# Designs tried in a protein design run: peptides against a protein of PDB entry 3J47. Part 65

Target 1, 121 residues: chain A of PDB entry 3J47
Amino acid sequence: IRLTNQLKSLKGLQSKLKDVVEYLDKVINKELPINHTILGKLQDVFNLLPNLGTPDDDEIDVENHDRINISNNLQKALTVKTNDELMVIYISNLVRSIIAFDDLIENKIQNKKIQEQRVKD
Target 2, 69 residues: chain B of PDB entry 3J47
Amino acid sequence: YEEKEESNLAATKSMVKIAEQYSKRIEEEKELTEEELKTRYVGRQDPKKHLSETADETLENNIVSVLTA

## One batch from the design tools (peptide; made by RFdiffusion4, then SolubleMPNN)

Design b2_p17_2_s3 (from b2_p17_2, 13 letters changed)
Fold by OpenDDE base, seed 1:
Structure b2_p17_2_s3 (fold): chain B 121 residues (1-121), chain C 69 residues (1-69), chain A 17 residues (1-17)
Amino acid sequence: as target 1 above (121 residues)
Amino acid sequence: as target 2 above (69 residues)
Amino acid sequence: IWELEIQRRKKLRELLS
């Protein structure tokens, strides 16, 4: 039951990602106008992804005194490490969900073939 | 300070171990998928079902690991 | 880990007051 729900959620995510890719391709080919709402939602998804340390946040910490810098650097390093771990977990879950989705597609194809054979009989 | 550093190092080592275990589980899942592909060509549904079940079990274990982390 | 860091920050704030 829990696994099936996770698979369903991942299928939904995969479908959405595919739709986004197809939309982006159509926009690149000038077949469709840029939909700002879809881009905004995609940006929100990327922002909800653990902030893979954008290297640009390194500039702000330069001005304050030595001891605060060490603590902030350590916290930043720990945050980066945590983000990396979360990213690995996320990718792993995504891969598992893709495999489960492929199995579901195959099961559906098999069921369709069985139905077609029954109609011919 | 030193105790905190040691604790962080231990936690980091534990995370590396979890990552290695996860990598191994991913490889096992890939092997199951390859066997399912082979079964699709042979037209035998039963081996494919077994591979799917094993992949599902691997997925469940990873989800539990993520929730425990 | 995050909860421990939050607790550490609380203790530091208490020491600074």
Scores: peptide ipSAE 0.393, ipTM 0.818, DockQ to the pose 0.049; fails the geometry check
Fold by OpenDDE base, seed 4:
Structure b2_p17_2_s3 (fold): chain B 121 residues (1-121), chain C 69 residues (1-69), chain A 17 residues (1-17)
Amino acid sequence: as target 1 above (121 residues)
Amino acid sequence: as target 2 above (69 residues)
Amino acid sequence: IWELEIQRRKKLRELLS
């Protein structure tokens, strides 16, 4: 279970990494603003990946290959799920950032109007 | 294996739930932005501020969700 | 943790045999 969960986490991390790469590509292309918080979290996840213990060299019996494949598939599924969740979170954060930016712009416009009114008085 | 499968299934369900919650938060954020737009037209500063604050709260919640995920 | 997983895998193999 834990190993499978770790593998799932690894695959999730891999998927997350892929999503991060895609996000980074979008940021590079100026399609999306840079979200440092997301990047930091992704980096933290990436930094935690190496700590997923390598199985020690004990005798891999040939029959374990199918189970390893099932475990790998589950891990892949978990990774995909994690990626999807991260993607959703990323998109949500992006949307929130956009809204916050819009509000900031509005506030700036209002401030300018107030200043213009003060100059007219 | 069964326990792992169950754990993975539970994790998957949790992720789906998080995704749904996220989608709902996005929708709430959109609604807030729409209210801000409406407030711009009405010239009422207070509703705009409230919308901005709600958008910020929605952003914060998304960030927390991302951090928790 | 890894050793526990190995043990779990062994038990599963025993159940399948």
Scores: peptide ipSAE 0.409, ipTM 0.827, DockQ to the pose 0.043; fails the geometry check
Fold by OpenDDE base, seed 2:
Order: structure tokens, then sequence, then C-alpha cells
Structure b2_p17_2_s3 (fold): chain B 121 residues (1-121), chain C 69 residues (1-69), chain A 17 residues (1-17)
């Protein structure tokens, strides 16, 4: 469910961005008038995008890092963080799997002992 | 889309907590394994079952965390 | 974590023997 929602949101964002690009191209080609409302919203979106070009502001790095898959350097740092998080999750899942296997083995041993006792009786 | 965006925001907030919870979850998994080991030695199936259930819950939480990541 | 997993695997092998 969560993954599906994330994919849907990402697809929606991608579609919207494509529409904006197409609109901007049409405006540049003088095929359509400039929609000031759309441009204002787009400008707001760009302002909310982490400043990819100015690496200097150290403190802003932590909160914005998870959201911004788009921009290369900040994106790289975010990608590294994401990779680290994924690695932690992977290890955790592995550990849980091992615990589950341990329980299965123990259950199997117990079942074998019970069966051996039944054969002796 | 809006509901998914809200879910993604919640997931992002959860991700910040995942790092802290991860260490705790690892310890909980270890405790469960120790209880299972103790249960094997003592022959008490109930503690072992509880340990297995807690391990499963920890796994599910990790999977959710991965899906959020 | 890795050391704990190694120990767990050893114990599991002992239990299977």
Amino acid sequence: as target 1 above (121 residues)
Amino acid sequence: as target 2 above (69 residues)
Amino acid sequence: IWELEIQRRKKLRELLS
C-alpha cells in the first residue's frame, strides 16, 4: 500500500512536470499565453527545491535531504543517506529472517523428539 | 495523490525515527533469540512462541521502514 | 550485529547436531 502510494505520487509529479515543460515550450514558441498562476506556482515549487547550486548552508541539509531526488550534489548526499538507511533496513530484515529460521529449526528438533518418543512407546 | 503525499510525508518523518528504532529493534531481536534459547533449554514452548512473534513484529516494522525509505 | 549473527549460526548448528 505505502509503496504503491509513493509510486502514484511520483507518477503524478512526473506527469505534472511534463505538463509544465510542455506549457513552457508552448509559451516560448508563442503558441500559448503565459499563465501567471501556473508560473507563480512553479516558481514556488522551484523555491522549495533545495538550492542545488549553493552547497554552503550546512544546517538546511538534514531536513531537505529525504525529499530531493532531483538535484545532483545535494541529491548525491541524499542518495548516500538513503543508501545507508536501506542498508540498515536490509540488515534488520536479515536478522529477523535468521531469528525466524532459528525458531523453525528449534520447532523441527522438538517435533523430531516427540516423534522419537512416540516410536519408543 | 494527496493522500499518498501525506503518507509519504509521514513515512519521511518515520524514517528519521528509524535510525533510533533500529538499534532498539536489534536489541529486542537479540532478547527474543535469548528467550528462545532459554525456552529450548527449559522446554517451555510459550516463551519461545512469544519470542518468535516479537521477531516477526520486528521484521514487519523493518519492512515498513524499508518501504518508507 | 555481525558477531551476534555468527554466534547465532554456531548455536543453531549445535542445536541441529
Scores: peptide ipSAE 0.446, ipTM 0.852, DockQ to the pose 0.013; fails the geometry check
Fold by OpenDDE base, seed 5:
Structure b2_p17_2_s3 (fold): chain B 121 residues (1-121), chain C 69 residues (1-69), chain A 17 residues (1-17)
Amino acid sequence: as target 1 above (121 residues)
Amino acid sequence: as target 2 above (69 residues)
Amino acid sequence: IWELEIQRRKKLRELLS
């Protein structure tokens, strides 16, 4: 459910961004007038995007670290964070797989003991 | 879309909690393994099955967490 | 975590043997 919702939101955002790019291209080509309302909303969205250009603003980086897609440096930091999270998940899955394997081995040993006891009876 | 964004934020908060829960889950997995060891000595199959089921549930929760990340 | 897994594997080998 959560993954499906995240994927749906990402797809919706991608579609909206594509529409904005298409609109901006039409405005640049003078095919359509600039819609001030859409531009204002886009400007608000860009202002909410972490500043790609100034390396010095240390504080704003902490909260939005979960969003993979923004600027190359922030995106790199986010990619590193995502990679760390994926590594933790990978290790967790590996540990669970080992436990499941241990249980399978124990079950096999028990089954063998039961079979040996049946042959002796 | 907004509900999904809220769900993603909740998932991220849950990932931090998952790191803490992961340490606890590892301990629970060890307890399950000890119960399997004890069950091997006692010769009763039931505690081993319960341990295996709990380990599987822990694995499933981690997989869901990874897929959500 | 790794050391605990090694210990678990040792216990399993002892139980198999």
Scores: peptide ipSAE 0.440, ipTM 0.847, DockQ to the pose 0.012; fails the geometry check

Design b2_p17_2_s4 (from b2_p17_2, 13 letters changed)
Fold by OpenDDE base, seed 2:
Structure b2_p17_2_s4 (fold): chain B 121 residues (1-121), chain C 69 residues (1-69), chain A 17 residues (1-17)
Amino acid sequence: as target 1 above (121 residues)
Amino acid sequence: as target 2 above (69 residues)
Amino acid sequence: SYELNIQLQKQLRDLLS
């Protein structure tokens, strides 16, 4: 469900960006008037995006770098962080699985002992 | 789309917390395993059950973290 | 069953190795 929601959000964003590009092209071609409200909202969105062009923002963005690979350089750092997180989660899942199996084996052994005792009685 | 965006934001925040709590979760898992070992040795079922439950909770949290990542 | 237990133990050993 969470992954599906993330994918849907990304698809929605992609569609909106495409619509904006198409709108801007039409405005440039004088086919449609400029909507200032849409442009203002788009500017706000761009200002919230990681700064792709300023190397100095790379240090500050390291804390935010865990979020969205928009820039290739930012994307590389984010990719490394994501890989580390995925690795940790994978190891944790394996450990939990092992513990669960150990408990199952122990329960089975105990059940067998109880059954054997009942047969002797 | 808004609901998915909210979910993604929550997931990102959860990932940060997961990174911080990962070491703690590993330690909790080890404690559960030790209690299971003690239960195997002493024959007390209740501690083993508790360890199993804690291990399951740790596993669930890790799965949620992976899904959020 | 005994065979299932042996398989589970083997899987655990393989995961721990």
Scores: peptide ipSAE 0.447, ipTM 0.844, DockQ to the pose 0.012
Fold by OpenDDE base, seed 3:
Order: C-alpha cells, then sequence, then structure tokens
Structure b2_p17_2_s4 (fold): chain B 121 residues (1-121), chain C 69 residues (1-69), chain A 17 residues (1-17)
C-alpha cells in the first residue's frame, strides 16, 4: 500500500510537470498567456525542492538536508545518508530474521519432544 | 496523491525515529531470546511464544522502515 | 529429528552471536 501510494504520487507529479512544460512551450510560442497562479505554485515547489539540475551552479554543495529524498543535484550528499539508513534497516531486518528463526527452531524442538513422548506412551 | 505524499513524509520521519530506536530494539530482541531460553528450561510455552511474537513485530517494523526509505 | 533441532539451534546461536 505504501509503495503504491508513493508510486501514484510520483506519477501525479510527473503528469503535472509535463503539463507545466507544455504550458511553458505555448507561452514561449505566444499561443497562450502566462498563468501566474500555476507558475507561482510551481515556483514555490521548485524552491522547496533541492535544486534539480540547474546548469549555472558549478559547485555541488553537499549540504546535509533530508538524506532520503533522492532529487538530482543535492542528491549526492543525500544519497550517502540514505545508504547509511538503508544499511541500518538491513542489519535490523537480519537480526529480526535470526530471532524469528531461533524461535522457529525452538518450536520445532518442542514439537519433536512432544512426539517422542507420544511414541513412548 | 496528496494523501500519499503526506504518508511518505510521515514514513521518512518515522525512519529517523526507527534508526534511533534500532539499538533499543536490538536489546529488546536479546531480552526476548533470553526469555525464550529460560522458557525452554522451565517448560512454559507461553514465554517462548511471546518472544517469537516480539521478534516478529521487530522484523515487521524493520520491513516498514525499509519500505519507507 | 532431535539432531535436526540441535543443528537448528546451533545455527540460530551462530547467527545471533
Amino acid sequence: as target 1 above (121 residues)
Amino acid sequence: as target 2 above (69 residues)
Amino acid sequence: SYELNIQLQKQLRDLLS
């Protein structure tokens, strides 16, 4: 469910971005006036997003904002943080799996003991 | 879409919390294992079951964290 | 079957160690 929601959100964003690009192309071609409201909202979104692929900024400053959001330019620093978090999660899952397996083994041992007792009776 | 975005943001914040709680969860898992060992000696099935359930819950939380990441 | 249980227990211990 969570993955599906994330995917849906990304698809929605992609569609919106496509619409914006199409609109901008029409404005450049003088076919339609600029919708200031839509552009303003889009600008706000871009300002909140780490600078994605703006050609002019030479130095990829790896500033430590939220490591998980893989957006393009500021993403390298974020990628390192994300990798660390993923490693921790992986180790945690491994530990949980081991514990679950241990319990399973113990259950099997108990079941075997019960069966042995039944055979002796 | 907005609901999903909010859910993703919440999940990300939860991951940070999960990372902090990870050490505690590891300790809790160890404690449960010790209880299972004790239960094995005492012959009570209930403590062992409880340990297993706790381990499963810990695993589930980790999986959710991975999915959120 | 008891031997299998013992082996499984050893494996679990090794994983937890």
Scores: peptide ipSAE 0.440, ipTM 0.839, DockQ to the pose 0.011; fails the geometry check
Fold by OpenDDE base, seed 4:
Structure b2_p17_2_s4 (fold): chain B 121 residues (1-121), chain C 69 residues (1-69), chain A 17 residues (1-17)
Amino acid sequence: as target 1 above (121 residues)
Amino acid sequence: as target 2 above (69 residues)
Amino acid sequence: SYELNIQLQKQLRDLLS
């Protein structure tokens, strides 16, 4: 569910960005007036999202390192953070799996001992 | 989309917490292993079962964390 | 059941190697 929501959000953002690009192209071509409301909302999104399409790669503030879903430069940093988190989760899963297997082995050993005792009696 | 964004934000915050929790989960896993070892020595099935259950829970939480990440 | 245990043991050994 969470992944699906994230994917949906990303798709929504992608669609919106596409619309903005199309709008900007139309404005550049003088086909349509600049929709200030849409631009304002986009600016708000860009302010909330680390610089997706902003030309200067350098201004990525350090704060947005955590999540994959945030915009390009910050998204790169966030992607790295997400990768690190995924690695941690992966390791944790491996550890849990090992513990589970250990328990399974122990259970099997116990079962074997019980069976052997029953045969011996 | 907004609801998903909020969910993603919550998930990201949760991921940071997960990183912290991961360290804690690793410790919890170690504790479970120790309990299993103790149970093997004591011969009581209950502690071993508890350790196994805790390990499984830890694994499940990690899986959920990975899926959330 | 026995075969499963052997496989699990093998997997554990492989993970620990």
Scores: peptide ipSAE 0.458, ipTM 0.849, DockQ to the pose 0.012; fails the geometry check
Fold by OpenDDE base, seed 5:
Structure b2_p17_2_s4 (fold): chain B 121 residues (1-121), chain C 69 residues (1-69), chain A 17 residues (1-17)
Amino acid sequence: as target 1 above (121 residues)
Amino acid sequence: as target 2 above (69 residues)
Amino acid sequence: SYELNIQLQKQLRDLLS
């Protein structure tokens, strides 16, 4: 459910971005006047987004480390964070799997003991 | 879209909480394993079953964490 | 067998360590 919601949000963003690109193309071709309201909102969105386009800006905003890879430099730091989180999840899953296997082994041992007792009776 | 965005934000916060609770979950898993070992000595099936159930719950929480990531 | 169970338990402990 959470992944589905995230995917839907991403799809919505993609659709909006496509609309913006289409609008910009029309403006460049002088087919439509520049809609200042739409451009202003888009600019606000871009200002809120980490600068994806400036590879040289060393300003790693430390606070945004928790979000998934949105921008390249920030994306690199975010990628590292995401990798670390995935590693933790992986290790946790392995540990849980090992515990489950231990329980399975114990169950098998118990079953064997029960069978041995039945054979002796 | 807004509802999904809110859900994603909640999921992100949940991931941070999961990291904090990870140590506790590991300890709970260890306790279950210890109970299983004790059950082997006592010969009672019930404690071992309980340990197995707790391990399963821990696994489920990890799966949820993976889905959030 | 009991010995097999002990070996399996040991392997599990080694994996958990």
Scores: peptide ipSAE 0.430, ipTM 0.836, DockQ to the pose 0.011; fails the geometry check

Design b2_p17_3_s1 (from b2_p17_3, 14 letters changed)
Fold by OpenDDE base, seed 3:
Structure b2_p17_3_s1 (fold): chain B 121 residues (1-121), chain C 69 residues (1-69), chain A 17 residues (1-17)
Amino acid sequence: as target 1 above (121 residues)
Amino acid sequence: as target 2 above (69 residues)
Amino acid sequence: SYEEFLESQIRRLKEIL
């Protein structure tokens, strides 16, 4: 469900971006005027989005270093935070797995002892 | 789309909380391992089962945290 | 053998922590 919602949001954004690009191309070609209302809303969205267009600018804001964000340039800094979080989760999962294996081993040992006792009786 | 965006924002906030809880969960996991060790000496299956269940719950919470991240 | 495996896993976990 969560992944599906994220995918839906991304698809919506992608569609809108495509429409904007098509519109801009038509404006550049002097075929159509710019829809000012749609462009204004898109500009607001882009201003709120971390700079997607300049992959080379390393402006990782120090405060966002610990958080995972999906968008490209600020996402580079956020990627570091995401990696740290993923590492913590990975370690936790490993620990849980080890505990589970320990329990399985103990159960196996107990079962073996029970079988040995039954053979002696 | 808007509902999904709201869900993602909520998940991000939850991730911060999960990070704090993760430290506590690590400690809880250690305690469970100690209880299991004690149970081996006592020879009763019940304490071992409880430790295993707690470990599984801790693992599940970590998986949910990853999915939320 | 199973006990040794368990000990090895615990050691690995401690190393990661």
Scores: peptide ipSAE 0.461, ipTM 0.844, DockQ to the pose 0.013; fails the geometry check
Fold by OpenDDE base, seed 4:
Structure b2_p17_3_s1 (fold): chain B 121 residues (1-121), chain C 69 residues (1-69), chain A 17 residues (1-17)
Amino acid sequence: as target 1 above (121 residues)
Amino acid sequence: as target 2 above (69 residues)
Amino acid sequence: SYEEFLESQIRRLKEIL
């Protein structure tokens, strides 16, 4: 459910971005007037969304480290954050897996010892 | 989309918390491993089982954290 | 062999931790 919602949000953002690009292209081509309201809302979304690839400014504004892969510069920072989180999760899973295997091995050893004791009795 | 965005934001905040929790979970896992080691020495099935269960729970929580992340 | 494997896994876990 959460992944589906994230995917839906990403798809929604992608669609909106595509619409903006299409709108901008139409404005450049003088086919449509600039819809200031949509552009304003989109700008607000882009401002709230860390560097969604529109501003040429290479400045990694470090501020919004939030995990949402939506924004390109923020997406890089978010990608790093996501990668770090994924690494932590991966390491944790590995550790848990190893512990589980250790327990399984120990249980198997104990079972063998019990069987050996039963054979001696 | 807005509901998903809110969920993603909550998930992101949860992920930061998860990173902290992950460090704590790693420590908890170490403690569980120590208990398992102690159980091996004592030969009592109960402590070993408890350690194994705790390790499994820690693993499950990590998996859930990864899925949430 | 199984005990040795378990010990090896525990060692690996300790190295990861």
Scores: peptide ipSAE 0.466, ipTM 0.857, DockQ to the pose 0.013; fails the geometry check
Fold by OpenDDE base, seed 5:
Structure b2_p17_3_s1 (fold): chain B 121 residues (1-121), chain C 69 residues (1-69), chain A 17 residues (1-17)
Amino acid sequence: as target 1 above (121 residues)
Amino acid sequence: as target 2 above (69 residues)
Amino acid sequence: SYEEFLESQIRRLKEIL
């Protein structure tokens, strides 16, 4: 469900971006006047998005690093954070798997011992 | 799209909570391992079974967390 | 033996923890 919702959001964003590009192309070609309302909404969206392209993005605030969703340079730092988180989850899963495996082995050994005792009786 | 966005936000918050609970889960896993060891020494099956079940639940929660990340 | 294998896995788990 969560993955599906994320995918839907991404698709929606992609569609919107495509529409914006198409609109901008039409404006550049003087086919349509600049719609100020659309541009304002886009600007708002861009302001809410982390700065994608400016080279001065070296000062990425450490606090926002935890969120997977943020744009390219911040996204790189965020990607690192995401990778670290995924690594932790991976290790945790591995540990749990080992525990489960150990329990399984123990159960098998116990069952075998019980069977051997039954044969001796 | 809005519903998905809200769901993603909720998922992110859940991830933070999972991170907080992770330490507790690790400790629970350790306890399970100790119980298994003790059960081997005592020769009683019941404690080992309980430990195994708890470990499995912990694993499942981690898998869900990974899928949510 | 399975028992020895189990012990080895437990040790590995302890190393990871």
Scores: peptide ipSAE 0.457, ipTM 0.844, DockQ to the pose 0.012; fails the geometry check
Fold by OpenDDE base, seed 2:
Structure b2_p17_3_s1 (fold): chain B 121 residues (1-121), chain C 69 residues (1-69), chain A 17 residues (1-17)
Amino acid sequence: as target 1 above (121 residues)
Amino acid sequence: as target 2 above (69 residues)
Amino acid sequence: SYEEFLESQIRRLKEIL
C-alpha cells in the first residue's frame, strides 16, 4: 500500500510537470494566455524543490537530508543517507528472520521430544 | 494523489524516528533471542512464543520502515 | 542435529549484530 501510494504520487507529479511544460510551450508559442495562478503555484513548488541547477548550493542542509532530492549534489548526500537507512532496515529484517527460524527450530525439537515420549508410553 | 503525498510525508517523518528506534529494536531482538535461549533451557513454551511474536513485530516494523524509506 | 543447526544460526546472528 505505501509503495503504491508513493508510486501514484510520483506519477501524479510527473503528469503535472508534463502539463506545465506543455502549457509553457503553448504560452511561448502564443497559443494560450499565461495563467498567473498556475505559475505562482509552480514557482512555490520550485522554491521548495532542492536547487537542482545552482552548483553553489553545496550546503548540506541536515534537515532536508530525508527528502528524496532529485538534485544531483544534495541528492548524492541524501542518497547516501537513504542507502544507510535501507542497509539498517535490511540488517534488521535479516535479524528478525534468523530469530523466527530459531523459534521454528526450537518448536520442531520440542515436538520431536513430545513424540518420543508418547512412543515410550 | 494528495492522500498518497500526505502518506509519503508521514513516512518520511517516520524515517527520522526509525533511526532512533533502530538501536532500540536491535536490543529488543537480542532480548528476545536471550529469552528464547532461556526458554530452551527451562523448557517453557510461553516465553518462547512471546519472543517469537516480538521478533515478528520487530520484523514488520523494519519492513514498514523500508517501505517508508 | 536440529539443535546444532539452531545454535549455528544464533551464532551467525551474533556475528551480524
Scores: peptide ipSAE 0.460, ipTM 0.849, DockQ to the pose 0.012; fails the geometry check

Design b2_p17_3_s2 (from b2_p17_3, 12 letters changed)
Fold by OpenDDE base, seed 1:
Structure b2_p17_3_s2 (fold): chain B 121 residues (1-121), chain C 69 residues (1-69), chain A 17 residues (1-17)
Amino acid sequence: as target 1 above (121 residues)
Amino acid sequence: as target 2 above (69 residues)
Amino acid sequence: DTEKFLELEIERLKQLL
């Protein structure tokens, strides 16, 4: 359920972004007038997204490491943090899988012993 | 859309708490596996079943954490 | 200025898609 809701939100955002790109392409081609209100909201979204264009400002503000979707430079630091988190999750899932397999093997051994006893009776 | 964004933010805050609890959950899972190993030698089924159930709950919580990450 | 801003915005949107 939770994953499906996240995927639905991401798809909704992607569709809206595609509609904005198509609108901007029509404005550039002079097929539609520039909507200043849409442009202002897009500008606000771009200002909230880390600057894709200026490599020079060394102020790596350490605090915003948690947003997976942020552009290339913050994405590199976030990629390291995300990689560490994914590694912990992977190890955790592996350990849980090993325990579940151990229990499955034991259950199979017990079932085999019960069947062998029934054949002797 | 807004309700789902709020759910994603709550999920991220929960993920930080899950990371702290994760170390504790790994230790709890290890303790259960040791009890299962001891129970295999004693031939009693009950402690092994409880260990398996706790390992499954721990697995489900990690899957939910991955899906929220 | 507005045209360059629009191009930058389109490129950023393409990276998000």
Scores: peptide ipSAE 0.449, ipTM 0.823, DockQ to the pose 0.055; fails the geometry check
Fold by OpenDDE base, seed 2:
Structure b2_p17_3_s2 (fold): chain B 121 residues (1-121), chain C 69 residues (1-69), chain A 17 residues (1-17)
Amino acid sequence: as target 1 above (121 residues)
Amino acid sequence: as target 2 above (69 residues)
Amino acid sequence: DTEKFLELEIERLKQLL
């Protein structure tokens, strides 16, 4: 359920971003008038997104770096964070598999012992 | 879409908390494996099953946490 | 200022896609 909701949200965001790009391209090409309200909202979104272009010296507290890294330089740091997180998930899944295999081996050993006892009786 | 976005944001915040708990979850998984090993020697199926179930739950929570990230 | 902002936004959106 959670994964499906995340995937649906990501698809929705991707569609909206595509619509915004198409709108901006039409505005640049003078096919559509500039909607100031849409532009203002886009500006707000960009301001919430970490600044890709200027490495200005602002001490961006470590806490805010993690959220907004959809922007390229920050995206590189988030890519590292995402890779680390994916690695943790991978290790966790591996450990689950090991535990499940251990239980399976034990069950097989017990089943063999039960069969050996039945053959002796 | 908005409800899912809110869920994804909540999940990302939870991931930071999960990263802190990850070390604890690894230790809990080790304890479960040790109890399973002990249960293998003692022949008590119930403690082993409980350990396996707890390890599975811990791992499921880890997977959900990472997938939320 | 608005035109430059639009160009930056488009470039950012291209990186997200």
Scores: peptide ipSAE 0.468, ipTM 0.831, DockQ to the pose 0.061; fails the geometry check
Fold by OpenDDE base, seed 3:
Structure b2_p17_3_s2 (fold): chain B 121 residues (1-121), chain C 69 residues (1-69), chain A 17 residues (1-17)
Amino acid sequence: as target 1 above (121 residues)
Amino acid sequence: as target 2 above (69 residues)
Amino acid sequence: DTEKFLELEIERLKQLL
């Protein structure tokens, strides 16, 4: 349930971002007039997002190295963090799988011993 | 959408907390495996079952963490 | 200034998508 809701939210955000890009492309092509209110809101969103593309500002906010794919400079740092988190999760699942197999093997050995005892009786 | 976004944000925060607790869960899983090994030698079936259940819970929490990530 | 801002914003959105 929780994952389905997160996926639906991400899909909704992605669709909205795509609509914004398509709108901006139409404005650049002079097919649509510039909506100043939309531009102002987009500007606010961009100001909240870490700066992608200016090579000259060395102040890549190092703190956001850890969170979700926001913007390329931050995105590269975030990609590393996401990879590390996925690696931890993978290792965790592997360890749990090993434990589950160990328990299965033990249960099988116990069942075999019980069956051998029943054949002797 | 907003409710799901809030749920996703809560899930991400929970994942960070889960990552912190992950080391503890791995240790709990090891303890469970040690109790299972001890149960094989001592013939106490109950500690072994409890260890298996704790390992399963640890697995489920990791899967939920992966899916939340 | 607005045109450059729009270009930067589109590039940022392309990286987000």
Scores: peptide ipSAE 0.456, ipTM 0.824, DockQ to the pose 0.059; fails the geometry check
Fold by OpenDDE base, seed 5:
Structure b2_p17_3_s2 (fold): chain B 121 residues (1-121), chain C 69 residues (1-69), chain A 17 residues (1-17)
Amino acid sequence: as target 1 above (121 residues)
Amino acid sequence: as target 2 above (69 residues)
Amino acid sequence: DTEKFLELEIERLKQLL
């Protein structure tokens, strides 16, 4: 249930972002007039997103940097952290998969023993 | 969508807690595997099923964490 | 300024997708 809700939210966000990209491409191509209200909202969204382009301001606190894969240069460092987190999650999933397989193998062995006992009776 | 986004944000916050609980979950998973191994000696099917279900729930929670990450 | 901002935003959105 939780997985399905997260997947649906992510899919909704992806669709919305795609619509924004398509709108911006049309504005750049002069197919649509620049809507100042939409641009202002997009600008607000970008301002809330870590600044990709200015390398110079050293002082932004390292702690918030690690969690949110939002923006490219910061996003490279964040991508490294996200890759590390994804690696931990991958290892966790692998371990759980191994346990699940071990349980399946045991179930199969037990079922085989039950069948062999039924044939002897 | 908004309720799910809020749920994803809550899941991200929970991911930090999951990292702390991850060590505990690994230990719980190991204990479950030991109980399954012990149940293999006792010949009773019921404890093994419960162990497998708990491992599956733990796996589902990790997958949710991956999708949130 | 607006055109350059739009290009930057598009590039950012492309990385998010």
Scores: peptide ipSAE 0.466, ipTM 0.831, DockQ to the pose 0.063; fails the geometry check

